# Peptides against a protein of PDB entry 3QIS: the designs that were tried, part 309

Target 1, 334 residues: chain A of PDB entry 3QIS
Amino acid sequence: PSLELSRREFVFENVKFRQLQKEKFQISNNGQVPCHFSFIPKLNDSQYCKPWLRAEPFEGYLEPNETVDISLDVYVSKDSVTILNSGEDKIEDILVLHLDRGKDYFLTISGNYLPSCFGTSLEALCRMKRPIREVPVTKLIDLEEDSFLEKEKSLLQMVPLDEGASERPLQVPKEIWLLVDHLFKYACHQEDLFQTPGMQEELQQIIDCLDTSIPETIPGSNHSVAEALLIFLEALPEPVICYELYQRCLDSAYDPRICRQVISQLPRCHRNVFRYLMAFLRELLKFSEYNSVNANMIATLFTSLLLRPPPNLMARQTPSDRQRAIQFLLGFLL

## One batch from the design tools (peptide; made by RFdiffusion4, then SolubleMPNN)

Design b2_p27_7_s4 (from b2_p27_7, 11 letters changed)
Fold by OpenDDE base, seed 5:
Structure b2_p27_7_s4 (fold): chain B 334 residues (1-334), chain A 27 residues (1-27)
Amino acid sequence: as target 1 above (334 residues)
Amino acid sequence: SWAEEDEKLFEEIRKEMEELRKEYHAL
């Protein structure tokens, strides 16, 4: 069997978080026999492509002289954003289009990723006084390394080494402040806040705005700004409540004094973000008659974002664990 | 109270960030 490919080189320029890009190509059976094609893993890979790439269809049959369109879809989710922001991964891949009893066809994927504040650590963002798109990639790497060290020092209660000429980190990421300050000013009376989805176009504009500027106002509806906050919290590589404290939060969930002590042990940026969000959410709850937001809804929503089970605890959170996690957060909202 | 301390933190953050925004737009 033999295939003809209309294109073998694909360039995805300016790939962004949550922005789908598509490139299409045609494969044609120029042979005299039916053929089965599939994208196959390379020898050492478990998948035929990187997590941010997909082929559709990834397999199929072609009759003689049949042609099919294949879509190459590039989409950076929360699962790929962190490694792309750090430059650990890149918009580069090689796809192997295998033809059964035939030859392999190699497709080259290339491009560039534009870093996002989404999927960047709270520690790194607290060190970014400028929009992330103004920060050199080399400096992003340094900021993530420094952030890891600061997290460890904070958890170990180590006295920070003497303040070398490193600028004092922000109390919270400016991006969280921009989102929360907007919602605090403009969304407290918004009916169905955090219940109504945002617009995808507005979400992209908000992401781009936060990545490229420090605006006076965030673009888009209050629903889109609210959803952008949820997306931001979901995309964090380390949740606002660090994984190391997850079990202690569950164990303390019915003792508000112990809950506060657990939160006090968070790294400074995580603790400040948690307290800042709780202050905002308590303010939002004062307007429950206008916004239809209640403490149980907010606790249920934000618990999944703020208090995530550690990835190594592949055990699905039990209904009891979920209830304890919600109860933990309720103790800060009431 | 802890709630008053969080409200104080909220205002401290707002002030710091409003200064940061002004500095950013002054360049």
Scores: peptide ipSAE 0.674, ipTM 0.966, DockQ to the pose 0.801
Fold by OpenDDE base, seed 4:
Structure b2_p27_7_s4 (fold): chain B 334 residues (1-334), chain A 27 residues (1-27)
Amino acid sequence: as target 1 above (334 residues)
Amino acid sequence: SWAEEDEKLFEEIRKEMEELRKEYHAL
């Protein structure tokens, strides 16, 4: 069997978080026998492609003289955004299109990724006084390394050594402030806030706005701004309540005094973001007659985002653990 | 109270960020 490919080189320019890009090519069976094609893993790879890439179809049968269109889809989810922001991964791959009992055909994938504040750590974002797209990629790496070291020092209760040389971090990421300040000003009376989904186009505009500017107003509906806040919190590499404190939050869930002591042990940026969000959500709950938002709904929604179980415990989370996590958050909303 | 301390933090953040935004747009 033999295939002809219309194209073998693919370039994905300006890849962004949650923005789907597609490139298409044709494969034709110029042989006299039916053939099965499949994308196969390279040597030592478990998957035929990186997590941000897919082929559709990734396998199939071609009759003699049959032609099929294959779509190469590039999509950066929450699962790939952090490693692309840091430059640990890149928009580069090689696909192996295998023909059963035939030849291998190599496809080259290349491109560039545009960093996002989504999927960046709270610590790094607290050091970013400008939009992330204005920050050189080399400086993003340095900010992530410095952020990790400061988090570790904060958790160890080490006295900050040289507070004097580095620019003072923000109390919270400006991106969280932009989202929350908008919702606080314009969405407290919004019916079905956090219950109605946003528009995908508006979500992309909000992400691009936060990545490229410090706006006076966020574009899009209140629903899209609210969903953008949820997406932001979900995309955090480390949740607002650090994984190290997860079990202590569950254990303290019915003692409001211990809950507050656990939160006081968070790194400064995480603690401030938590307290800031709780202040906002308590304000939002005062308008429950207008926005149809209640404490149980908010606690249920935000618990999965703020108090995410550590990766090693994700598969073991019991209904009791979920209820304790909700109860922990309720103690800050009531 | 803890709620008053969080409201104070909320206002401190608002002020800091409004200054930051103003500085950013003045460049």
Scores: peptide ipSAE 0.675, ipTM 0.966, DockQ to the pose 0.806
Fold by OpenDDE base, seed 1:
Formats: C-alpha cells, sequence, structure tokens
Structure b2_p27_7_s4 (fold): chain B 334 residues (1-334), chain A 27 residues (1-27)
C-alpha cells in the first residue's frame, strides 16, 4: 500500500485560547490495493497528538484511487491553556500517519501561542499591572514561580510578606475587576443573566480585550461578559477556593461561622477574589425581580467553578458532596 | 458586619483599579 499526501508541513500562527484553527490536507491511495490509515502514537507517547491538536478523521479506509480530506484542528481549551501560557508546552508536534502493512508518513506541526490571562494563576495576575500581551514571556515564568512560592508560604503560615522592593500586588486580578465592574454597572437589571449563553465571537473579543488592554468598557453583550467571567473562573489552574480547602468547605457547609474561618485561610489573592465575587453576587441578588437571578441558581452555577473537587476526587463526587458544596456557597450569598 | 467588610473591599478594589486604569492610559 502507498499514500500520496498533498501537504506535510502545517503552521498555526497566533494560536489563542478558545480560538479554533483548521488546516486541511488530502491523502490519496495511489496504490492498487485498499489501505487502512491511522494516526499513531510515537514510541514514548500515549496519544497520537498533543491535547490541543486533533486530526479528523484520525483513521479510515481508502480504496484504490480514493482521496480523503483530513482536518488538523488546533484548539486550546482550559486543559492546555496553563502549560502554553507558561511556555512549558508549545505549538509544536509531529504526527505519524501510519499505513497498515505500509509506511509511516510524518507531518510537522508548528506555530506560536499568544499568552492569555485565562488559565493564568490568581497570584501571577495580581502581580501583573499591565495586560498579559505586554509582559515578556520570561517575566511570566518568574511571576508563576513567585506565585507558587507565595501560595506555599501562605499555606505554611510562614512570616508575613516582607515589604521588600517588589511592587505591591493588586488585591484581585485586573481582569476579574474589569469583568465584575462591567457586570455591576451594566448587567444588574439584565434579564436571564448567567442563564443565557454569550456569542462565541463576542467571547473571543472579550478575551482579546482583557489580554491586550485595560478598557473603559468591555465589548459584547452582558451575557457574553457574564459567560467570560465563568470561563475565566473555570480556566484558573487553581480554583478560587484552593484544592487543599475543598474537603473543609464541605465539612463546614452547614456552619456559616466555620465557612468564614475556612475562607480566611485562603491565600490573600484567592480570599480577596472570593470576597469580591461574593460582594458582587449579593448585589446582583438585590435585583432578582429584574434579572431573574436567585441565590440557588447562582450557588449551583458558581460552586462548580469556585469549589472544584481536587483531580483525584473528581470521579468520586457524590450528589451529597455537590449539595454540601452548594450549601457552603449559599452561606455567603444569603 | 462581614457584608459591610466585603462592600468596603469592593469599593477599595474599584478605587485602586480606576487609578491603575488611569495610569495605564496616561503612558
Amino acid sequence: as target 1 above (334 residues)
Amino acid sequence: SWAEEDEKLFEEIRKEMEELRKEYHAL
């Protein structure tokens, strides 16, 4: 069996969070026998491609002189955004197109990723007074390393931040403020807020706006701005309530005094973001007659974002654990 | 109250961020 490939080199320029890019090529059976093709893992890999890449179709059959179009799809989800922001991973891969009883054909994937405030840690963003696209990649790495060290110091109850010559961090990420301040000003009377989805084009404009500027106003509908806040919280590498406190939140869910004590133990940036969001959501709930938003809806929605189970517990989350997590958040909304 | 402390934090953040935005647009 033999294949002819129309292209073997693919370049994905300016790859962004949640922006799908597609490159297509053709494979043709130039042999005299039917052939089966598949993308296969390299010797040391579990998958045929990196998590941000997909081939469609990834396998198939070709009759003699048959041709099929293959799409190479690049999509940076919440699962790949953090490692691309840090430069731990890059828009580079090699695909192996295997022909059954035939040859291997190598495809080269290359490109560049544009960093996003989405998928960046709260601690790093609190140190970032300029848009992320203005921050050198080397400085992003340093900010993430410093973020880890500050989280560790806070968890270990080590000595307060030495007032050294480092610029004072922001109380919350400016990106969260931009989203929340917009919603506070313009969306408190918005019917079906957090219930109506945003538009994908507007979501991309909002992401690009937050990554590149500090605007006076966020572009798009109130629904798109509200969904962008949800996406931001979902994409955080560490949730607003740190994984280390997850079980304590569930255990305290019916004691509002203990719930407040658990939140007081969060790292400063996480605690401030949590309190800031709760202040906003309590304000939003004052307008429930206009926006159709109630505390149970908000608690149900935000619990999955703010109080995520640790990765080792995700598969074991019971309906009782979900209800306790919702009850924990309700104690801050009521 | 706890709510008053969170409202105070909300206003402190707004003020700090409005200053940051002004500084950013003045460069």
Scores: peptide ipSAE 0.680, ipTM 0.967, DockQ to the pose 0.831
Fold by OpenDDE base, seed 2:
Structure b2_p27_7_s4 (fold): chain B 334 residues (1-334), chain A 27 residues (1-27)
Amino acid sequence: as target 1 above (334 residues)
Amino acid sequence: SWAEEDEKLFEEIRKEMEELRKEYHAL
């Protein structure tokens, strides 16, 4: 059996978070026998491709002189955004198209990723006084390493951040402020806020706006801006409440004094983001007659974003643990 | 109260970020 491929080299330029790119090629059975094709893992890989790549179809049969179109889909989700932002992974892969009882055909995937404030740590973003697309890639790596070290120092209560004037980190990421300040100014009376989905085109415009500028106003509807805030919080490599404090939040869920003590032990940026979000959400709750937002809805929605179980405990989360996590957040909203 | 301290933090952040935005647009 043999195949003819219309193309073997694919370049995905300017890959962005949540932006689907597609490249198509044709495979043709130029042999005299039916062929089964499949994409197969390389010798040391469990999957035929990286998590941000997919082939459709990934397997099939071709009769003699039959042709099929294959789509190569590149999509950076929350699961791949952090490792692409850091440059730990890149838009590079090799696909192996296997022909049963035939040859292997190699496809080269290449391209470039454009960094996003989505999927970047709170610590790194607090050091970014400019849009992430204006930050040199070398400096992004240094900021992530420095952010890890400063997080550890903050958790250990070792050294107060020396308030040296010019290099002082922001109290919160500017991207969180832009989203929250917009919602605070324009969305307090928005009916069904956080209940109505945004528009996908507007979400992409908001992400691009936050990655490339410090605007006076965010583009899109209040629903799209609200959903962008949820996506931002979901894409964080570490949740606003650090994994190290997860169990203590559950254990304290019915004691508001202990809950406040647990939050006081967060790294400065995480603590400030948490307090800032709670202040904003309490303001929205004053307008509940207009926006249909209530404390139970908000606590339920934000619990999964702000208070995520550590990866090793995800499979063991009980309904009781979820109820305690909701109760923990309710103690800051009421 | 803790709510009044969070409201102060909210206004401090707004002020700091409005200054940052002005500095960014002045370059």
Scores: peptide ipSAE 0.673, ipTM 0.966, DockQ to the pose 0.810

Design b2_p27_8_s1 (from b2_p27_8, 17 letters changed)
Fold by OpenDDE base, seed 2:
Structure b2_p27_8_s1 (fold): chain B 334 residues (1-334), chain A 27 residues (1-27)
Amino acid sequence: as target 1 above (334 residues)
Amino acid sequence: SSEEKKKKEEEEKEIKKRLEEEEEKVF
């Protein structure tokens, strides 16, 4: 069996969070026998490609002189955004197109990723006074390391952060402030807020706007701005309520006094973001006659975003744990 | 009590306002 490939080198320029890119190529059976093709893992890999890459179709049969189009799809989800933002992973891969009883054909994937404030830690964003696209990649690495060390010091109740450090962090990420301030100003009377989906094109414009600028106004509908806030909270590498406090939140869920003590133990940026979001959501609930928003809906929606189970416990989350998590958040909305 | 709840809601609204006033100095 033998294949001819129209292309073997693929370059994905300016890859962005949630922006699908597609490159197509053709494979042709130039042999005299039917052949089966498949993308196969390299010797040390469990998957034929990295999590942000897909081939479609990934396998198939070709008769002699038959041709098929293969799409290489690059999509950075919440599952790949953090490791690409840090430069731990890159837009580089090698695909092995295997021909049954034949040869292996190697495809080279390359490109560049454009960092996003989505999937960046709250600690790093509080140090980032300019849009992420203005920050040198070397400084992004330093900000991730400094953010880890500050989180660890804050959790250990060690030395108060010297209020005299020449670069005082922001109280909240500017991106969170921009989203919440827009919603507070323009969306309190918006019917079905957080219940109606945004437009995908508007979501991409909002993400690009927050990554590249400090706008006076966020583009798009109130529904798109509201969904962008949900996407931002979902994409955080560490949720607003840190994983270390998850079990304590569940254990305190029926004691509003203990709940507030648990929140007081969050890192400064996480605690500020939590209080800022709760203050916004309580204000939004005052307009329930206009926006159709109620405390149970908001608590159910935001609990999955703000109070995530640690990855090692996700598979073990009970319906009782989810109800306790909702009850914890209700104690701040009611 | 309803009064303690209202007082906490006012305190958290004041925290929101202080955060907004600090972040507005960056823009």
Scores: peptide ipSAE 0.018, ipTM 0.422, DockQ to the pose 0.041
Fold by OpenDDE base, seed 5:
Structure b2_p27_8_s1 (fold): chain B 334 residues (1-334), chain A 27 residues (1-27)
Amino acid sequence: as target 1 above (334 residues)
Amino acid sequence: SSEEKKKKEEEEKEIKKRLEEEEEKVF
């Protein structure tokens, strides 16, 4: 069996969070026998490609002289954004197109990723006074490393913030403030807020706006700005309520005093973001007659974003645990 | 330019000030 490939080198320029890019190529059976092709894992890999890449189709059959189009799809989801922002992963891969009882064909994937405030830690964002696209990549790495160390120091209560050597962090990320301030000013009377989806083009414009600028006004509809806030919270590498406090939130869910004590133990930026979001959501609930928003809907929606089960417990989350998580959040909305 | 850098530093100071003023109302 033998294949001819129209292209073997693919470059994905300016890859961004949630922006699909596609490159296509053709494979042709230039042999005399039918062949089966498949993309196969490299040695020691579990998958044929990185999580941000897909081939479609990834396998198939070709008769002699048959040709098929293959799409290489690059899409950075919440599951890949953090590792690409830190430069731990890159827009580089090698695909192995295997031919059954034949040879391997190598495809080279390359490109560049443009960092996003989406999928960046709250601690790192509190240190970023400028848009993330104005921050040198080397400094982004340092900020993520420093963010981990400050989270640990804050949790351990061991080190006073050395007020002397580094610029004082923001209390909340400017990106969260911009999103919430916009929603507070313009969306409190918006019918079906957080219930109507945003426009994908507007979401991309909002992401690009927050990544590249500090706007006086966020572009797009109130629905798109609201969904951008949800996407931001979902993409956080560490949820607003840190994984270490998850079980304590569930255990305290029916005692509002203990719930407040648990929140007081969050890292400063996480605690501030949590209180800021709860203040906004309580304000939004005053306009329930206009926006059709109720505490149960908001608690159900935001609980999945703010109070995520740790990855090791995600498969074990019971309906009771979810109800306790919702009840925990309700104690801050009512 | 040096003027664009100054404008960006002024915008940053204004945002920092707005963030601090809104934080004092919420917390």
Scores: peptide ipSAE 0.017, ipTM 0.445, DockQ to the pose 0.097
Fold by OpenDDE base, seed 4:
Structure b2_p27_8_s1 (fold): chain B 334 residues (1-334), chain A 27 residues (1-27)
Amino acid sequence: as target 1 above (334 residues)
Amino acid sequence: SSEEKKKKEEEEKEIKKRLEEEEEKVF
């Protein structure tokens, strides 16, 4: 079996969070026999490609002189955004197109990723005074490392944050402030807020706005801004309620005094974001006659985002645990 | 009515002020 490939080198420029890019190429059976093709893992890899890449189709049959178009799709989800933001991963891969009983054909994938505030830690964002696209990638790495160390010190109740010569962190990420301030100002009377999906084009513009500060005002509908807040919270590497406090939140769910005490033990940025979100959501609930938003809906929606089970417990979450988690948030909304 | 708009603007200002005061209390 033999193939001819129209292209073997692919460059994905300016890859962004949630923005699909596609590059296409053709494969042709220039042999005299039918062939099966498949993308196969490299030696020591479990998958034929990185999580942000896919081939479509990734396998198939070609008759002699048959041609098929293959799409290489680059899409950075919440599952890849953090490692790309940190530079731990890059827009680089090698695909192996295998022919059954034939040759391997190597495809080179390259490109660049544009960092996003989505999938960046709350700690790093609190240290980030500028839009993430204005921050050098080397400085993003430093900010994540510094933020991890400060989170650990805060959790350990170690030495008060040395009010030393480092620029005082923001109390909440500017991106969260921008989203919540916009929703507070414009969306309190929005019917079906958090119940109607946003527009994908508007979501992309909102993400780009938060990442670049262009435009100066958040674009899009209230529904798109609301969904952008949900996407932001979902994409956080560490949820607003840190994984270390998850079980204590469940255990305290029916004692509002203990719930408040648990929240007081969050790292400063997480605690501030939690309180800020709860203040906003309590305010939104006062307009329930206009926005059709109720405490049970909000608690159910935000619980999955704010109070995520630790990765090791995700598969073990019981309906009782989910109800306790909802009850925990209800104690801050009512 | 113009009075309902003014009342909403006053409520919006009072709420903004409460968010700023909850910010100042969180800070």
Scores: peptide ipSAE 0.018, ipTM 0.341, DockQ to the pose 0.148
Fold by OpenDDE base, seed 3:
Structure b2_p27_8_s1 (fold): chain B 334 residues (1-334), chain A 27 residues (1-27)
Amino acid sequence: as target 1 above (334 residues)
Amino acid sequence: SSEEKKKKEEEEKEIKKRLEEEEEKVF
C-alpha cells in the first residue's frame, strides 16, 4: 500500500487561546490495493498528537485511487493554555500517518503561539502592569518562576515578602479588575447574568482586548463579560483558592470564623482576588430582583471555579464534598 | 429541598457545559 499526500508541512501562525485554526490536506491511495491509514503515537507518546492538535479523520480506509480530506485542527483549551503561555510547550509537533502493512508518513506541524492572560497565574499577572502581549516571552518565564517562589514563601509563612526594589505587584490582576469593575458598573441590573451565555465572537474580542490593551471599557455584552470572567477563573493554572487549602475549606465549611482564617492564609494575590470577587458577588446579590441572581446559583457556579479539587482528588469528589464546598462559599455571600 | 439541590446541580452542569462547549467540539 502507498499514499500520496498533498501536503506534509503545516504552519499555524498566531495561535491564540480558544481560537480554532484548521489546515486541510488530501491523502490519496496511489497503490493498487486498499489501505487502512491511522495516526499513531510516536515511540514515547501516549497520543498521536499534542493536546492542542487533532486530525479529522484520524483513521480511515481508502480504496485504490480514493482520496480523503484530512483536517488538522489546532485549538488551545484551558488544558494547553498554561504550558503554551510559559513556553514549556510550543506549536510544534510531528504526526505519524501509518499505513497498515505500509510505510509511515511524517507530517510536520509548526507555528507560533500568542500568550494570553487567560491561563497565566494570578501571581504573574499581579506582576504584569502591561498587557501580556507587550511582555517578552523570556520575561513571562521569569515572572512565572518568581511567582511560584513567592507563592511558596507566602504559604510557608516564611520571611515577610522582601520589599525589595522590584515594582510593587498589583493587588489584583488588571484583567480581573477590568472584568469585575465592568460587571459591577454595568451588569448589576442585567437580567439572567451568569445564566445566559455570551457570544463566542464577543468572548474572543474580550480575550484579545485583555491580552493586548488596558481598555477603559470591555467590549461586548454583559453576558459575554460575565462569561469571560468564568473562563478566566476556569483557565487559571492554580484556582483562586489554592489546591493546598481545598481540604481545609471543606473542613471549615460550617464555621465562618475558620473559613475566614483559611482565606487569610492564601497567597496575597489569591486572597485579594477572592475578597474582590466576594465583594462583587455580594453587591450583585443586592440586585437579585433585577438580575435574577441568587446566592445558591452563584455559590454553585463559583465554587466549581474558585474551589477546585486538586487533580489527584478530582475523581474522588463526593456529593458531600461538593455540598461542603458550596457551603464554604455561601458563608462569604450571605 | 432535594429538588432545589437537583436544580442547582443541573444549573452548575449547564453553566460548566457552556464553558467547555468549544473544547468538546474540537477534542
Scores: peptide ipSAE 0.009, ipTM 0.385, DockQ to the pose 0.018

